# Peptides against a protein of PDB entry 3B8E: the designs that were tried, part 54

Target 1, 230 residues: chain A of PDB entry 3B8E
Amino acid sequence: PFLIFIIANIPLPLGTVTILCIDLGTDMVPAISLAYEQAESDIMKRQPRNPKTDKLVNEQLISMAYGQIGMIQALGGFFTYFVILAENGFLPIHLLGLRVNWDDRWINDVEDSYGQQWTYEQRKIVEFTCHTPFFVTIVVVQWADLVICKTRRNSVFQQGMKNKILIFGLFEETALAAFLSYCPGMGVALRMYPLKPTWWFCAFPYSLLIFVYDEVRKLIIRRRPGGWVE

## One batch from the design tools (peptide; made by RFdiffusion4, then SolubleMPNN)

Design b1_p13_3_s3 (from b1_p13_3, 11 letters changed)
Fold by OpenDDE base, seed 5:
Structure b1_p13_3_s3 (fold): chain B 230 residues (1-230), chain A 13 residues (1-13)
Amino acid sequence: as target 1 above (230 residues)
Amino acid sequence: VKEILEFVEKLRK
């Protein structure tokens, strides 16, 4: 997210504080919960792996898959960001290179895509309004990410949702997201303005996409043991 | 922006 901000010179899509809230708040408990996940039911059906050859290749493939999931997560956040800005008159093409004028306190006549002039204060309000939905989008997408991480090969439907600690993690990250989004004073303290409840749903297609993508991947692995996708 | 501001003001009350 920060790299695109630098390369495209767009208004800041995600603040530093929001990044810290993700890394320290929403990701830790879910990650710990995975340590308590039950072993996959098919573990005894797998051939012994050669620790010298198979381990490194498998770790690389897993890391690539998580990298792809991370990219989809970022795309979901940016989608929400662009939708909010477009609803406020700033089309995506107009945002390219706008950062310099956007962040200048002395420029109070920045024009949107429709010729409307925006003061510095108005621009910062809409920017900080984007930070919260971006954060929430990441949390919603992380629901799917956490669920798919329960297994390497088996479908989530085969493994089930028996890990109570994982369920607790999902509620914890959601509660934290709601707290940071709606608690009085968070707009001043964290530059996270409250969002309309409807914005929580903007991430759902991406969450579903991640879930479907991983289930299809796992299905391919089950049908073609030892294939390139493993 | 006005709708968001109004929403924020409602949450502060």
Scores: peptide ipSAE 0.014, ipTM 0.437, DockQ to the pose 0.046
Fold by OpenDDE base, seed 2:
Structure b1_p13_3_s3 (fold): chain B 230 residues (1-230), chain A 13 residues (1-13)
Amino acid sequence: as target 1 above (230 residues)
Amino acid sequence: VKEILEFVEKLRK
């Protein structure tokens, strides 16, 4: 998110403190939970592969998984960000290069995509309104991502939800999201304005798409072992 | 923006 903020010169989509809350609060417990996930029923049936090649494959898989998950989470957050700004008159294309004027306190006539002028205060309200739903969106996407990452090959329906640590992680990150979103003073302290409950659902289509995509991927892997997707 | 402000004000109470 921060890289895109710098490169595209868009208004800040996610505050630094919120990023820290994601990295330290919402990602740690889920990540640890994945380490304790029960082995797939088919993994124990595979003969031990060559240790040197398996480590490389495992490192590549881990790197790809973390990289892909991170990108997916960012995309989900940005989706919510763009939706909120678009609903307030700022189309995505208009946001490109707008940061300089957006952050200038002396410019009170920043125009949106429809010619409406926005004061500095109004702009900052919208910006800080984006921080909370961006964070919440990441959490909601993480629900799907964590469930997806439980298995490499088996469907979630086949593997089941037996990992108590994973379940705890899901509750923890959800509770943290609720706390940061609705606790009094968070708007002032963290620049995270309270979130309308309806915005929790903004990420649901995205989470569903990811879930469906991964289930289809896993289905293909099961039907065609040794294919390009492994 | 007005709706957001009203919502924020409602939550601050």
Scores: peptide ipSAE 0.015, ipTM 0.471, DockQ to the pose 0.049
Fold by OpenDDE base, seed 3:
Structure b1_p13_3_s3 (fold): chain B 230 residues (1-230), chain A 13 residues (1-13)
Amino acid sequence: as target 1 above (230 residues)
Amino acid sequence: VKEILEFVEKLRK
């Protein structure tokens, strides 16, 4: 999100504090929970890894985490961001290159896509209004990401949801998201203005997309062992 | 928290 903010010169979609809350608050417990996941039912049928060549964390796993799933997650966040700004009069195309004027406190007549002038204060309100739903969108998408990371080959339906630590992680990240979104003072302290409950649902299509995508991927792996998808 | 916010504000510029 911050890279796109710099490259496209758009208003800041997600505050740095919220990013820290994701990295340290919402992601840590779920990541630890994966260490307690039960072995896949077919793990003993696999050949042992070659300790000289095979790594526990290989390039393929990194590619999945940072490449494919990470991109879908970012797209979900940006979708929410663009929807909110569009509802406030700023169409996506109009946001390109707007940062310089947007962040200038001395310019109080920045026009939106419909010719409405926005003061610096008004612009910052709408910017901070985007931070919370962007954050929540990431958390909701992370639900799917965490669930799909339970297994490498087996469907989640085959593996089940028996990991209580993982369930706790999902609860913890959701509770933290709710706390940051609705606790009094978070608007001032974290620049996260209160979220309308409807915005929690904005990420659901993306979460579902990730889940379906991974289930299809795993299905292909099961049907074609040794394929490039493994 | 205030110090963190100020730091973040500096990074934002």
Scores: peptide ipSAE 0.000, ipTM 0.282, DockQ to the pose 0.022
Fold by OpenDDE base, seed 4:
Structure b1_p13_3_s3 (fold): chain B 230 residues (1-230), chain A 13 residues (1-13)
Amino acid sequence: as target 1 above (230 residues)
Amino acid sequence: VKEILEFVEKLRK
C-alpha cells in the first residue's frame, strides 16, 4: 500500500500506525499459531525429507505466500479503498497524482471527478474512513490465509480445525479489528474512523476467492502429484 | 462524507 502511495501519488490508503498494528497485532499470533499446527496426515506417511534438498522454507512456498496470496490480499484492500473513494466522488483515475494537493492543508477546493470541491478536513475524513476498512479487509482475508496454510495438499475439511492456537489467532485478530474500528478515540489516536458494519462484508468475496483458489490448487496436487502447482 | 459524519455522531451517543 505504501509503495503504491508513493509511485502513483494517490491519497494514503493505509496509515503507518495501522500497518504496524497489522504486523505486530494481527500477523504475529496467527504466524505463531502455524508452528503448533497438527502435522498433515499425508506428510506423516511420507519418507523423511532430505535436509540437503528439501529446505524447510522452499522457493515454492515463498512464491505462494508472498506472491499469489499476497497479491490477492492487496487487491482486496485496494478494491475497498477505491470503492469508498468512488462512492464519495473520487474515481480511480482521478486519484492518480492527487496526493500533493490532497495533503496540502491550504488547498480547500480540491475537485473530485464530478467537480465538487473538497476542503482539507473533508478530504482527511474520507481518507481516514478508508484506513479502517482497508485494515478490516486485510483481517478478513487473513482468515482464509491462516486456514489454508494449515496444509500443503490436504483440504481444510480433511485436516480439520483442531489447532486451538490457530482458532485463538482468528479470534484475536478479529477482536483487534473490532476494537480498532469501534473503540472511541481511534480516529484521533490511529487515524482510523469508525467502520460501518456493512464494510466487513466487502472483503468476503476476496476471502472466499483465496479459499476456493487454494482448495482447487490442492485438488490439482492430489490428482497430479509432483506437478509444478505443488 | 455526510453519512460517515452521521454514523460517527451516532457512535458518540
Scores: peptide ipSAE 0.007, ipTM 0.387, DockQ to the pose 0.050

Design b1_p13_3_s4 (from b1_p13_3, 12 letters changed)
Fold by OpenDDE base, seed 4:
Structure b1_p13_3_s4 (fold): chain B 230 residues (1-230), chain A 13 residues (1-13)
Amino acid sequence: as target 1 above (230 residues)
Amino acid sequence: VEEVRRLVEELRK
């Protein structure tokens, strides 16, 4: 989000404090919970890992986590951002290069895509209205990310949801997201204005996409062991 | 924007 903010000079889609809340608040407990995940049911039937050639974290896992899943997360967040701004009269094309004028408190006549003028205060309200849904989108997508990370080969339906710490992590990040979204004062403290509960569902297609993608990937791995998809 | 303002005002009560 921050890279796109710099490169495209768009209004800030996600605040720095909100990013810290993701990294420190919503990601840590779920990530730690994976250390307590049970081994895959078929792990003892596999050949032992060669400690010299087979790294615990390989390039394929990094590519999957940061390249594919991370891209879908970012797309989900930006989708929500662009929808909110479009509903307020700012089409995506109009946002390009708008940051300088958007952040200038002395310019109170920034025009939207329809020629309506926006005061600095109005612009900041809509900007901060984007922060919360973006954050919530990330959390909802993280549900799928965490669940798919449970296994490398087995379906989630085969592995099950026996890790109580993982389940706790899902509830914790959801509770934190709800707290940051709806607790009084968060708009002032974190620049996260409250959102309608319906915005939680905006992320569901992306969460489902990740889940389906990973299940299909795992299905291919099961059908073609030793393939490049593994 | 007006709806968000209303929500913020409600939270300030």
Scores: peptide ipSAE 0.000, ipTM 0.303, DockQ to the pose 0.044
Fold by OpenDDE base, seed 2:
Structure b1_p13_3_s4 (fold): chain B 230 residues (1-230), chain A 13 residues (1-13)
Amino acid sequence: as target 1 above (230 residues)
Amino acid sequence: VEEVRRLVEELRK
């Protein structure tokens, strides 16, 4: 998000404090919870891997998979950001290069895509309104990410949801997201303005996409053992 | 919180 903010010179999609809340608050407990996931049912049926060749391939594949998932997460956040700004009159194309004028306190006549002039205060309200939905979008996408990370090969439907710690992690990150989104004073303290409950659903297509992607990946692995994907 | 919600709603009109 921050890289695109710099390159495209768009209004800030996600605040630094919000990023810290993701990295330290919402991701930590879920990540730890994965360490307590039950072993895959097929682990004892796998042939011994070649420690020299198969380890490197697996690390690359895992890295690529996590990279791709991370990109989908970022896209989900940006989608929510662009939707909010578009609903307020700022089309995505119009946001390119707008940051300089957007952040200038002395410019109170920044035009949106429809010629409406926006004061600095109004612009900042819209910007900070984007921070919370972006954060919540990431959390909702993380639900799918955590679920898919439970197994390397088995489908979620095959492995099931037996890890109580993972379930606790999902509730914890959701509770934190709700707290940061709706607790009084968070708008002032963290620049996270309250979010309409409907915005939680903006992430669902991306969560579904991640889920489908991983299930397809795992299906390919199961059908072609020892292929490029293992 | 309600004030902020109102402001956001006003900006969306």
Scores: peptide ipSAE 0.000, ipTM 0.296, DockQ to the pose 0.086
Fold by OpenDDE base, seed 3:
Structure b1_p13_3_s4 (fold): chain B 230 residues (1-230), chain A 13 residues (1-13)
Amino acid sequence: as target 1 above (230 residues)
Amino acid sequence: VEEVRRLVEELRK
């Protein structure tokens, strides 16, 4: 999110404090919960790893965690960001290069895509209005990410949802997201203005897409062991 | 996977 803010020169989609809340608040307990996941049913049928050559965290796992899943999370967040700005009169194409004028407190006549002039204060209200929905979108997508990370090869339906710590992690991250979104004073303290409940559903298609994608990937791995998808 | 990786890298940029 911050890289696109710099490269595309768009208004800041996600605040620094919000990023810290994701990294330190919502992601920690879910990540720890994966350490308590039950072994896959086929784990004892796999050859022992060579401790000299085979890393526990291989390039494939890093690629999945930071590459594919991270991209879909970013896409979900940016989709929500662009929808909110479009609803406020700023079409995605108009946002390109707008940052310089957007962040200039002395320019009080920045025009939206429809010729409406926006003061600096009004622009910052809209910017901060994007932070909370972007954050919540990431949390909703993280539900799917956490669930798909339970297994490497088995379907979630084969593995089941028996990990109580993982369930607690999902509850904790959701409760924290709700607290940060709706607690009085969070708009002033964290620049996270209150979220309309409808924005929680904006990320659901992306969470479903991630889940379906990973189940298909795992299905391919099970049917073609040793393929390029492993 | 590689195409999605490229798209995400483009979006992170």
Scores: peptide ipSAE 0.000, ipTM 0.201, DockQ to the pose 0.042; fails the geometry check
Fold by OpenDDE base, seed 5:
Parts: structure tokens; sequence; C-alpha cells
Structure b1_p13_3_s4 (fold): chain B 230 residues (1-230), chain A 13 residues (1-13)
């Protein structure tokens, strides 16, 4: 997300404080909860890892975790960002190169796509209004990420949702997201203005996409063991 | 969270 901010010179889609809230807040308990996940039922039927040829974390797993899933998360966040800005008069094409003028406190006449002029204060309110839904979008997508990380090969439906610590993690990250989004003073403290409850649903298609993608991937692995998608 | 904010604001100066 930050690379797109630099390359495209768009208004900041995700604030630094918001990133810290993800990294230090919403992701910690869920990640720890995975240590308590039960082993897959077929683990004893798998060949042992060859320590000379097989890396503990292979290139395919890295590509999936950081490449594919991360890109879907980013797309979900940016979708929400562009929708909010478009509803406020800034079409996506108009945002390209706008950052310099957007962040200049001395320019109080930045025009939107419809010729309306925006003061610095008004622009920052809209920007910070985007940060919260972007954050919430990441949290909603992380629900799917956490669930798919329960297993390497088996379907989530085969594994089930028996890990109470994981369930607690899902509630914790959601409660934290709601607290950061709606607690009085968070706009001043964290630059996170309250969002309409409807914005929570904007991420659901992307969460579903991740879930379906991973289930299909796991299905392919089960049908074609040792394939390149593993 | 407030401490993190202060740190970020200090880093932005």
Amino acid sequence: as target 1 above (230 residues)
Amino acid sequence: VEEVRRLVEELRK
C-alpha cells in the first residue's frame, strides 16, 4: 500500500498509526492462537520433509502468504479507499499526482472531480475518514486469512473450528477494530474518524475471495500431491 | 496507543 502511495502520488490511503494498530494490535493474538491449532488428521500419511532439499518455509508458501494473499488484502483496502473518495467527489483518476497539493496546508482550493474546492482541513477529514474503513477492511479480510492458516492441506470444513483461542482472537481483533473506530477521541488521538457500519461489509467479497481461493488451492493439492501450488 | 501516536508524531518532526 505504501509503495502505491509513493509511485502514484495519491493521498495517503492507510495511516502509519493505523498500520501500527494492525501490526501490534489486531494481528498478535490471532497469530499466537495458531500455535494451539490441532494437527491435521492426515499428517501421519504425509512423507517427512527432506531437510536437505525442502525448506521449512518454501518459496511457494512465501509467494502465497506475501504475494497473493497480501495483494488481495491491499486490493480490498484500496477498493474501500477509492469508493469513499469517489463518494466525496474525488474520482480515482483525479487522485493520481494529487498528493503534493493534498498535503500542502497552504493550498485551500484543491478541486475535486466536479470542481468543488476543498480546504486543507476538509481534505484531511476525508483522508482520515478513509483510514478507518481501510483498517476495518484489513481486519475483515484477516478473518479469512486466520481461518485459512489453520490447515496446510485439509479443508477448513474437515478441520473444523474447535480452537477456542483462535475464536477468541477473532473476537479480540474485531472488538479492537470497533473500539478504534468508534471510541470518542480516536479521531484526534489516532486520526481514525468513525465509519458508517455499512463500510464493514465492503470487505466481505474479498474475504470470501480469499477463503474460496485457498479452499480451491487446497483441493488441488489434495488431488495432485506435490504440485506447484503446494 | 497514545504512546505509539506520540512516537509517530515525534518521528514525523
Scores: peptide ipSAE 0.000, ipTM 0.323, DockQ to the pose 0.020

Design b1_p13_4_s1 (from b1_p13_4, 10 letters changed)
Fold by OpenDDE base, seed 3:
Structure b1_p13_4_s1 (fold): chain B 230 residues (1-230), chain A 13 residues (1-13)
Amino acid sequence: as target 1 above (230 residues)
Amino acid sequence: IADTNIKLFAIRE
């Protein structure tokens, strides 16, 4: 998100504080929960990792995390961002390069896509209005991410949802997200303005897409062992 | 987001 903010010169889609809340708040318990996941049925058929030659973070992991799942997640977040700004009169094309004027406190006549002028204060309200839904969108797509991480090869339906710690993690991150989104004072403290409940659903298609995508990938791996998809 | 994913996948393996 921050890279796109710099490259495209768009209004800041996600605040620094919100990013910290994700990295240090919502992600920790879910990540730890995976350590308690049951081994897959075929785990003993794999050779142990050689710590001298095999990296924990390999090209396949990077491809999945950044190139595949991460891209879908980013698309979900930015979709929410663009929808909010469009509802406030700023179409996506109009946002390109707008950051310079958007962040200038002395410019109080920035025009939206419809010719309406926006003061600095009004623009910042809209910007901070985007932060909370973007944050929530990340949490929602992370549900799918966590679930797909339960297995490498087997379907989640084969593995089941027996890991109680993982289930707790899902609830914990969701509860934390709700707390940060709706607790009084968070607008001042974190610049996270309250979001309408409807924004929680905006990410659902992307979360579902992540899940389906990974299940299909795993299905292909199971049917065609040794393929390039593995 | 990507960093989160790396953590999740790395911990699982």
Scores: peptide ipSAE 0.110, ipTM 0.800, DockQ to the pose 0.769
Fold by OpenDDE base, seed 1:
Structure b1_p13_4_s1 (fold): chain B 230 residues (1-230), chain A 13 residues (1-13)
Amino acid sequence: as target 1 above (230 residues)
Amino acid sequence: IADTNIKLFAIRE
């Protein structure tokens, strides 16, 4: 998200505060919950990793985290961002290079795609209106990310949802996201303005895509052990 | 986002 902000010079899609809320708030309990996950049925068929030769963070992990799942998550966030800005008169193509004027408090006549002029204050309201839905989008796609992380090879349907701590984590992160989104004063304190309930659903296709993508990946791994997809 | 994913996937491994 931040890279696209720099490269495309678009209005800030996700604030630093919202990023901190993700990294320190919504992600902590879910991550810890995975430590309580039951071992996969085939775990004893796998050789233990060699701490001297096998890296925890390898190219495959980077590919999955950044290149595959991370990209889908980013697309989901930016989709929400572009939809919100488009609904407010700023089409995606018009946002390119707009950051400089957008962030200039002395320019109060920034035009949208329809020729309407926006004051600095109005623009910042719209910007911060994007931050919360982007944040919520990340939380929703993280549901899928957490669920797919329950297993390495087995389907989630084979593993089941028996981890009560993980279930609690899903509810906790969702409740925290709702709290941060709708609690009075969050617009002032965290620059997180309330979002319409419909924005929660914008991420659902991407969350489903992540889930299906990983289930298909795991299916391929199970059918073709040692393949490129593993 | 990427950092979160790394954490989650690293725990899985």
Scores: peptide ipSAE 0.109, ipTM 0.795, DockQ to the pose 0.757
Fold by OpenDDE base, seed 4:
Structure b1_p13_4_s1 (fold): chain B 230 residues (1-230), chain A 13 residues (1-13)
Amino acid sequence: as target 1 above (230 residues)
Amino acid sequence: IADTNIKLFAIRE
């Protein structure tokens, strides 16, 4: 999000505070929960990791995290962002290069795609109105991310949802997201304005896409061991 | 987001 903010010069899609809430808040318990995940059925058939040759963070992990799943998650967030801004009169094409004028408090006549003028205060309200749904979108796609991380090779349906700590993590991150989104004063404290309940569903297609994508990938790996997708 | 994914995948492996 931040890279696109700089490159495309668009209004800030996700605030620094919201990023911190994700990295330090909603992700902590879910991440820890994976340490308690049951071993996959065929784990004993796999050779142990060679600490000299096998890095924890390898090109394959980077490809999955940044190049595949991370990109789908980012697309989900930006989809929500663009929808909100479009509903407020700012079409995606109009946002390109708008950041400079958007963030200038002395410009109170920034035009939207329909010629309506927006004061600095009004623009910041819209911006912060985007931050909360973007944050919630990330949480929703993180549900899928956490679930797919339960296994490396087996389907989630084969593994099941037996990890109670993981289930608790899903509940906790969702509850925290709801708290941060709807608690009075969060607009002032965190610049997170409350969102309509409908925005929770905006990310569902992307969450489903992540899940299906990974399940298909795992299916291919199981059927064709040693393939390039492994 | 990407950092989150790295954390999740790295912990699982």
Scores: peptide ipSAE 0.102, ipTM 0.792, DockQ to the pose 0.773
Fold by OpenDDE base, seed 2:
Structure b1_p13_4_s1 (fold): chain B 230 residues (1-230), chain A 13 residues (1-13)
Amino acid sequence: as target 1 above (230 residues)
Amino acid sequence: IADTNIKLFAIRE
């Protein structure tokens, strides 16, 4: 999100405080929960990792995390962002290069896609209105991300949802997201304005896409062991 | 987002 903010010069899609809430808040318990995940049925058929040659974070992991799943998650977040801005009169094409004038407090006549003028205060309200739904979108797509991380090869349906700590983590991150989104004073404290309940559903197609994508990937791995997809 | 994914996948590796 921040890279696109810089490259495309669009209004800030996700606030720094919101990012911290993700990295330090919603992700902690879910991440720890994976340490308690049951071994896959085929774990004893795999060779042990060589600590001297096999990096914990390898190119394949980077490709999966950043290049595949991360891109789908980013698309989900930006979809929500663009929908909110479009509902407020700013079409996606109009946002390109708009940051310079958007962030200038002395410009109070920034035009939207329909010629309506927006004051600095009005623009910042719209910007901060995007932050909370973007945050919630990330949490929703993280549900799928956490679930797919339960296994490396086996389907989630083969593994099951037996990890009670992981289930607790899903509820905890969701409850925390709801708290940060709706607790009075969060607009002042965190610049996170409350979101309409409908915004929670914007990420659902992307969460489903992540899940289906990974299940198909794992299916291919199971049918063709030793392939490049593994 | 990408950093979060790295954390999750790395823990499972």
Scores: peptide ipSAE 0.107, ipTM 0.794, DockQ to the pose 0.782

